# Peptides against a protein of PDB entry 3JWR: the designs that were tried, part 33

Target 1, 323 residues: chain A of PDB entry 3JWR
Amino acid sequence: TRELQSLAAAVVPSAQTLKITDFSFSDFELSDLETALCTIRMFTDLNLVQNFQMKHEVLCRWILSVKKNYRKNVAYHNWRHAFNTAQCMFAALKAGKIQNKLTDLEILALLIAALSHDLDHRGVNNSYIQRSEHPLAQLYCHSIMEHHHFDQCLMILNSPGNQILSGLSIEEYKTTLKIIKQAILATDLALYIKRRGEFFELIRKNQFNLEDPHQKELFLAMLMTACDLSAITKPWPIQQRIAELVATEFFDQGDRERKELNIEPTDLMNREKKNKIPSMQVGFIDAICLQLYEALTHVSEDCFPLLDGCRKNRQKWQALAEQ
Target 2, 298 residues: chain A of PDB entry 3JWR as posed
Amino acid sequence: TRELQSLAAAVVPSAQTLKITDFSFSDFELSDLETALCTIRMFTDLNLVQNFQMKHEVLCRWILSVKKNYRKNVAYHNWRHAFNTAQCMFAALKAGKIQNKLTDLEILALLIAALSHDLDHRGVNNSYIQRSEHPLAQLYCHSIMEHHHFDQCLMILNSPGNQILSGLSIEEYKTTLKIIKQAILATDLALYIKRRGEFFELIRKNQFNLEDPHQKELFLAMLMTACDLSAITKPWPIQQRIAELVATEFWEQGDQVGFIDFVCTQLYEALTHVSEDCFPLLDGCRKNRQKWQALAEQ

## One batch from the design tools (peptide)

Design b1_p14_1_s4 (made by RFdiffusion4, then SolubleMPNN; from b1_p14_1, 9 letters changed)
Fold by OpenDDE base, seed 2:
Structure b1_p14_1_s4 (fold): chain B 323 residues (1-323), chain A 14 residues (1-14)
Amino acid sequence: as target 1 above (323 residues)
Amino acid sequence: MAALEGLEMVADAQ
């Protein structure tokens, strides 16, 4: 395609020029081409292209295929969300120095998972999928969308000319796919809520050990969630704009719940409850985000900008909730 | 910002 030719021929700017190592990064001013260039830079600077012998054209095609399999009519869970998740992963690996704690296969899997974790997202949550009796709800009982996202990820990875993993051994390939699946499934907040207590307790007791395979898997899951939620850490103008996108998508779901399911939406999904957004954001930060970024900062102090950003945004949302 | 899904889940878990 013309898009592939343009991407494959383009000079890829440095990570410094693209600011993709910054936790404060914003994609708002970036074209789709520039987001793809940023993604190439992430693979390159993590040594994934070299270590796994990725062909540049194949990587370019894969990135464009991933981007194409996000819906353009979804306000938040689109390519830009996946791209920002991957950028946060890159920043956590580089600036947060988490790269030194992980294997190349784990890094490869996390980056692929971050880019792929919401593939073909429909702008509705698992609860809506279940209640609407969607065909996906017949295939999976739990983490319905996350299983679908992984299936889409696998489909793309196996598609002709998209096989970025073709340089891996059979064992490396199997390991990578296992980690990708676990990482995508870990983006189900239900699973995060279920597992986070174990992680926080290990950190609190100073018993956290990345040499333990179970604790490694747990850490990768927590890191995925930290990147997926990273919009809450962004500078306030970015945070507000992303919050509006999320609210738009959730209100669209609530409108569909009323119309299609004859259900009264929760305050979260209710367009009439827009005035509760600031207080809900405070509640979210307190219930979900703060402890995660505190724990992540205990694993790597260089991740502190995520915690600091989250704390600053809590203060901003609290000030709006008091008005 | 799965913020909002997280609040729903925390509300359903209480």
Scores: peptide ipSAE 0.030, ipTM 0.749, DockQ to the pose 0.400
Fold by OpenDDE base, seed 4:
Structure b1_p14_1_s4 (fold): chain B 323 residues (1-323), chain A 14 residues (1-14)
Amino acid sequence: as target 1 above (323 residues)
Amino acid sequence: MAALEGLEMVADAQ
């Protein structure tokens, strides 16, 4: 395609020029082409292109295929969300120095997972999919969307000319797919809530050890969640704009819940309760985010900007909740 | 932000 030719021929700027190592990164000013260039840079600077012998054209095609399989009519869970999740992963790996704690296969899997974790997202949560009796709810009982996202990821990876994993051995390929699946499934917040207690307790007891395979898996899940939620850590102007996108998507779901399911939406998804957003954001930060970024910062102190950003945004949301 | 879904999940988990 013309898009592929343009991407494949383009000079890829440095990570410094693109600012993709910054935890404060914003994609708002970037074109779709620039987001693809950033993604190439992430693969390159993580040594994934070299270590796994990726062909440049294949990587370009794969990125464009991933981008194409996000919906344009979804306010938040779109290519830009996936791209920002991957950028946060890249920043956590590089600036947060987590790269040195992981294998190349784990890094490869996490970056693919971050880019792929919301593929074909419908702008509705698993609860809506279940209650609407959507065909996907017949395929999967739990983490319905996350299973679908993984299936979409696998489909793309196996598509002609998109096989970025073709340089892997059979065992490396199996390992990578296992980690990708676990990482995508870990973006289900229900799973996060279920598992986080074990992680926090290991940290609290100073018993956390990445050489333990189970603890490694747990850490990768927590890291995925930390990147997926990373909008809460962004500078306040960015945070506000992303919060508006999320509120838009949730209100669109709430409007559909009223219309299609004849139910009253939760306060979160209720357009009429927009004034509760600031207090809900404080509650979210306290219930979900703070402990995660505290624990992540304990694993790597260089991840502190995520925690600091989260704390700053809590104060901003609290100030709005008091108005 | 999955922030809001997290609150719903916390609300549903209570």
Scores: peptide ipSAE 0.033, ipTM 0.759, DockQ to the pose 0.404; fails the geometry check
Fold by OpenDDE base, seed 3:
Formats: sequence, C-alpha cells, structure tokens
Structure b1_p14_1_s4 (fold): chain B 323 residues (1-323), chain A 14 residues (1-14)
Amino acid sequence: as target 1 above (323 residues)
Amino acid sequence: MAALEGLEMVADAQ
C-alpha cells in the first residue's frame, strides 16, 4: 500500500526527538505516520528488531495492520489509546529503568501486548457485551473483550507479511504468546482488582522478588495495568482532554443501554450526570490508581513521575468536585 | 478516564 511504502521509506527519528521516553508524552499533535514511526523506534531502541531479526518491512506492515484493526468510530479505545499504552510501557522500560529487570522475551511480549490489548474494541465494556447477549459472550465467560483482543492479536501475528515473530525459536514463540495472552488479559480491571492485593502485600512486606516466576507474572500484569491507566498520570491539560474522550465513549454506551437494553445507565455512563465526572475521577484514583503507582514506584523509583502525575490530577479533580 | 471504567468495575466488584 502507499501507506506501507511511505512508512518503510521514512527516516525514523530518535527517541529523544520523538520524546517517547517522557512520561508526560502526548500524541495529540502526531499524525498516524508519526505514531507508526514512534512505534518503530520503540522496537528498535528496546533491541527487539536486532535480537529477534525483524525485517523492517514486516514490522512496518504489522504496525499498520494493528492500527487498521482498531475502530475509528470509538472515542477512546482506538489506536491512539493503544499507542499511548505502548509509549508508557516504553517510558517505564527506559526512563523507569524496568528494562534491566525483564528478559528480552518479556519486553517483546509487553510491547506487542500494549499495542494489541484493545484490538477491535467496540466502545462498550464486558458488562454490556454480556447483557446484550453478544456472540462473544457465548465464547468466553470472563474477560470477554480481552480474550477477543488476544484472538485479534494472534490473527494479525499469523497473517502473511505480518509475522514479526518469525525469527523466534518454537519455544521462544510459545513463551512470547503466553506472556502476550497474560498481559492482554491483565488489562481486565476485574482481574487487576482480584490480583493487586497479593502484589501490594509483597511490596508492603518487602518480600517482592522478580526472580520468582509467579511474582514476575504478577508484576507484568501490574505493569500492563499501570500503562493502560497511564492517562490519569498525564499533565492536567492532557488528562482533562483524555477524560473527555472516555466520558464520550461511556455516554455512547449509556445511550445504547437505554435504547437497546431498556436500562438506566450507571452514573458513569449517564450523559445527564456529566457533573459527577470530577468526583468519579477522584473515586477512581483512590480506589484503583494510587496504590498501583505507589507500588510500581517502590519496584523502580524512576517511575515516580507516574505517581506524581496521578497525585496532581487527583488534586485537580478534587478541586473541580468542590465547585 | 480509564478511571471511569475502573469505577464501574469497582462498583461491579463490590
């Protein structure tokens, strides 16, 4: 395609030029081509292209295929969300110094998972999928969308000319797919809520050890969630704009719940309760985000900008909730 | 913003 030719021929700027190591990064000013160039830079600077012998054209095609399999009519859960999740992962690995704590296969899997974790997202949550009796709800009992996202990820990875994993051994390939699956499934916040207590207790007791395979898996899950939620850590103007995109998507779901399911939406998805957004954001930060970024900062102090950003945004949302 | 999704999931998990 013309898009592939343009991407494959383009000079890829440095990570410094692209600012993709910054926790404060914003994609709002970037073209789709620039987001793809950033993605190539992430793979290159994590040594994944070299270590796994990725062909440049195959990587370019894969990135464009992933981007193409996000829906354009979804306000938040689109390519830009996946790209920002992957950028936060890259920043956590580089600036947050987590790269040195992980294997190359784990890093490869996390980056693929971050880019792929919401593939073909429909702008509705698992609860809506279940209540609407959608065909996907017949295939999976739990984490319905995350299973679908993984299936889409696997489909793309196996598609002709998209096989970025062709340089791996059979065992490396199996290991990578296992980690990708676990990482995508970990973006189900229901699973996060279920598992986070174990992680926080290990941190609190100073018993956390990345040499333990179970604790490693737990950490990768927490890191995925931390990157997925990273919009809450962004500088206030970015955070506020992102907050409007999710509110839009949730209100669209609430409108569908009224129309298609004949139910009253929750306050979160109720367009008429837009004035509750600030207090809901405070509640979310307190219930979900703060402890996660505190724990992540304990694993690597260089991740502090995520925690600091979350704290600052809590203050901003609280001030709006009091108005 | 994932904040909002998280609140729903927290509400559903309570």
Scores: peptide ipSAE 0.032, ipTM 0.757, DockQ to the pose 0.379; fails the geometry check
Fold by OpenDDE base, seed 5:
Structure b1_p14_1_s4 (fold): chain B 323 residues (1-323), chain A 14 residues (1-14)
Amino acid sequence: as target 1 above (323 residues)
Amino acid sequence: MAALEGLEMVADAQ
């Protein structure tokens, strides 16, 4: 395609030029081509291209295929969300110094998972999929969308000319796919809520050990969630704009719930309850985000900008909730 | 706003 030719021929700027090591990064000013260039840089600077012998054209095609399999008519759960999740993963690995704690296969899997974790997202949650009796709800009982996202990820990875994992051994390939699946499924916040207590208790007791395979898997899940939720850590103008995108998608779901399911939406998805957004944001930060970024900062102090950003945004949302 | 996602996902997990 013309897009592939343009991407494959383009000079890939440095991570410094692209600012993709910054926790404060924003994609708002970037073209789709620039987001793809950033993604190539992430793979390159994590040594994934070299270590796994990725062909440049195949990587370019894969990135464009991933981007193409996000819906353009979804306000938040689109390519830009996946790209921002992957950028936060890259920043946590590099600037947050988590790279040195992980294997190359774990890093490869996390980056693929971050880019792929919401593939073909429909702008509605798992509860809506269940209540609407969608065909996907017949295939999966829990984490319905996350299973679908993984299936889409696997389909792309196996598609002709998109096989970025072709340089892996059979064992490396199996390991990578296992970690990708676990990482995508970990983005179900229901699973995060279920598992986070174990992680926080290990941190609190100073018993956290990444050499333990179970604790490693738990950490990868928490890291995926921390990157997926990372919009809450962004500088206030960025956070507020992303907030509006999420609110738009949720209100669109609430409008569909009224129209298609004949139900009253929750306050979160109710357009008429827009004035509750600031207080709901404070509640979410307190219930979900703060402890996660505190624990992540305990694993690596260089992740502090995520915690600091979350705390600053809590104050901003609290000030709006008091108005 | 992962907070809205999270509240939704928390609400859906309850």
Scores: peptide ipSAE 0.033, ipTM 0.758, DockQ to the pose 0.351; fails the geometry check

Design b1_p14_2 (made by RFdiffusion4)
Fold by OpenDDE base, seed 2:
Structure b1_p14_2 (fold): chain B 323 residues (1-323), chain A 14 residues (1-14)
Amino acid sequence: as target 1 above (323 residues)
Amino acid sequence: SAEEEEYFEFGQHY
């Protein structure tokens, strides 16, 4: 395609030029081509291209295939969300110095997972999929969408000319796919809520050890969630704009719940409750986000900008909730 | 707990 030719021939700017190491990064000013260039830079600067002998054209095709398999009619859970999740992962690995704590296979898996974690997202949550009796709800009992996202990820990775993992041994390939699956499934917030207590307790007790395989798996799950939710950490103008995209998608679901399911949506999904967004954002930060970024900062102090951003946005949302 | 219910609600929405 012309898009592939343009991407493959383009000079990839440095991570410094692209600012992709910054926790404050915004994609709003970037073209789709620039987001793909950023993604190439992430793979390159993490040494993934060299270590796993990725062909440049194959990587370019894979990135474009991933981007193509996000829906354009979904307000939030689109390519830009996946790209921002991957950028936060890159920043956490580089600027947050988490790269030094992980294997190359774990880093490879996390970056692929971050880019792929919401593939073919429909702008509705697992509860909607289940209640609407969607065919996906017959395939999976829990984490319905996350299983679908992994299936889409696997389909792309196995597609002709998209096989970025072809340089891996059979054992490395199996390991990578296992980690990708676990990382994508970990983006189900219901699973995060179930598992986070163990992570926080290990941190609190100073018993956290990345040499333990179970604790490593737990950490990778928490890191995925931290990157997935990273919009809450962004500078206020960016956070506010992303919150509007989230609200738009949630209200679109709520409108469908009324129309298709004949149910009253929850306040979060209810367009008529738009005035509750600031207070709901405070609740979300307190209930879900703060402890995660605190714990992540205990693992690596260089991740503090995520925690600081989250705290600053809490203050901004609180001030709006008091008006 | 009220906190667990709130967590469950958020975990279903996001």
Scores: peptide ipSAE 0.074, ipTM 0.798, DockQ to the pose 0.371
Fold by OpenDDE base, seed 3:
Structure b1_p14_2 (fold): chain B 323 residues (1-323), chain A 14 residues (1-14)
Amino acid sequence: as target 1 above (323 residues)
Amino acid sequence: SAEEEEYFEFGQHY
């Protein structure tokens, strides 16, 4: 395609030029081509291209295939969300110095997972999928969409000309797929809520050890969630704009719940309750986000900008909730 | 808590 030719022939700017190591990064000014160039830079600067012998054209095709399998009619859970999740992962690995704590296979898996974690997202949650009796709800009992996202990820990875993992041994390939699956499934906040207590307790007791395989898996899950939720850490103007995209998607779901399911939506999904957004954001930060970024900062102090951003946005949302 | 459930729903979309 013309898009593939343009991407494959383009000079990839440095990570410094692209600002992809910045926790304050915004994609709003970037074209789709520039997001793909940023993605190539992430793979290159994490040494993944060299270490796993990726062909440049294959990587370009894979990135474009991943991007193509996000829906354009979804307000938030689109390519830009996946790209921002991957950028936060890259920033956490580089600027947050988490790269030194992980294997190359773990890094490879996390980056693929971050880009792939919401593939073919429909702009509705697992609850809607269940209540609508969608065929996917018959295949999976829990984390329905996350299983679907992984299936889409696997389909792309196995597609002709998209096989970025072809340089791996059989064992490396199996390990990578296992980690990708675990990382994508970890983006189900149900699983986060279930598992976070163990992580926080290990941190609190100073017993956290990345050499323990179980604790490593737990950390990778927490890191995925931290990157997935990273919009809450962004500079206030960026945070507000992303919150509007999230609210748009939620209200679209709520409108569908009324029309298609005859259900009154929750306040979160209710367009008529838009005035509650500031208070709901404060509650979300307090219940879900703060402890995660605190714990992540204890693993690596260089991740502090995520925590600081989250705290600053809490204050901003609180001030709006008091108006 | 009901708040955790509401934020759980929030988080499924976040």
Scores: peptide ipSAE 0.079, ipTM 0.810, DockQ to the pose 0.867
Fold by OpenDDE base, seed 4:
Structure b1_p14_2 (fold): chain B 323 residues (1-323), chain A 14 residues (1-14)
Amino acid sequence: as target 1 above (323 residues)
Amino acid sequence: SAEEEEYFEFGQHY
């Protein structure tokens, strides 16, 4: 396609030029082409292209295929969200120095997972999918969307001309797919809530060991969630804009819940309760985000900008909640 | 706890 030709022929700017190592990164000013160029740079600077012998055209095609399989009519859970998740992963790996703690296969899997974790997202949560009796709810009982996202990821990876994993051995391929699946499934916040206590306890007790396979898996899940939620860490103007996108999507679901399911939405998804957004954001930060970024910062102090950003945004949301 | 239930509900919405 013309898009593929344009991407494949383009000079890929440095990570410094693209600012993709910055935790404060914003994609708002970037074109779709520039987001694809950033993605190529992430793969290159993580040595994934070299170590796994990726063909440039295949990588370009894969990126465009991933981007294409995000819906344009979804306010938040779109290509830009996935791209920002991957950028946060890249920043955590590079600037946060997490790269030095992981294998190349784990890094490969995490980057693919971050880009793929919301593929074909419908702008509705698992609860809506279940309550609407959607066909996907017949395939999966729990983490319905995350299983679907992984299925879409696998479909793309196996599509002709998109096989970025073709340079891997059979065992490396299996390992990579396992980690991708686990990482995508870890973005179900219900699973995060279930598992985070073990991670926080290991950190608190100073017993956390990345050489333990179970603790490694747990860490990768927590890191994935930390990147997925990373909008909460962004500079305030960026945070406000992303929070508006999230609220838009949630209110759209709530409107559908009333219309299609004849149910009253929760306050989070209730357009009539938009005045509660600041207090709900404070609650979300306190309940979900702070301990995660504290624990991540304990694993790598260079991840502190995520924690600092989260704390700053809590103060901003609290100030709005007091108005 | 009521707080854990609220967090669980929150986690189901995201």
Scores: peptide ipSAE 0.080, ipTM 0.793, DockQ to the pose 0.388
Fold by OpenDDE base, seed 5:
Structure b1_p14_2 (fold): chain B 323 residues (1-323), chain A 14 residues (1-14)
Amino acid sequence: as target 1 above (323 residues)
Amino acid sequence: SAEEEEYFEFGQHY
């Protein structure tokens, strides 16, 4: 395609020029081409292209295929969300110095997972999929969408000319797919809530050990969630704009719940309760976000900008909730 | 806790 030719021929700017190492990064001013260039830079600067012998054209095609399989009519869970998740992963690996704690296969899997974790998202949550009796709810009992996202990820990875993993051994390939699956499934916040207590307790007791395979898996799951939720850590103008996108998508679901399911939406998805957004954001930060970024900062102090950003945004939301 | 259930519902929303 013309898009592929343009991407494959383009000079990829440095990570410094693209600012993709910054935790404060925003994609709002970037074109789709620039987001793809950023993605190439992430793979290159993580040594994934070299270590796994990726063909440049194949990587370009894969990125464009991933981008194409996000819906444009979804307010938040689109290519830009996946791209921002991957950028946060890149920043956590580089600036947060987590790269030195992980294997190349784990890094490869996390980056692919971050880009792929919401593939074909429909702008509705697992609860809506279940309550609407969607065909996907018959295939999967739990983490319905995350299973679908992983299936889409596999479909793309196996598509002609998109096989970025063709340089891997059979064992490396199996390992990578296992980690990708675990990482995508870990983005189900229900699973996060279920597992986070173990992680926080290990940190609190100073018993956390990345040499333990189970604790490594747990850490990768927590890191995925930290990147997925990273909008809450962004500078206030960015955070506020992303919160509006999330609210738009949730209100669109709530409107569908009323119309299609004849149910009253929860406050979070109720357009009529827009005035509760600031207080709900404070609650979300306190219950879900703060402890995660605190724990991540204990694993790597260089991740402190995520925690600091989260704390600053809590104060901003609290000030709005008091008005 | 009731808060964890409310945020489990919240988590089902994300």
Scores: peptide ipSAE 0.074, ipTM 0.800, DockQ to the pose 0.439

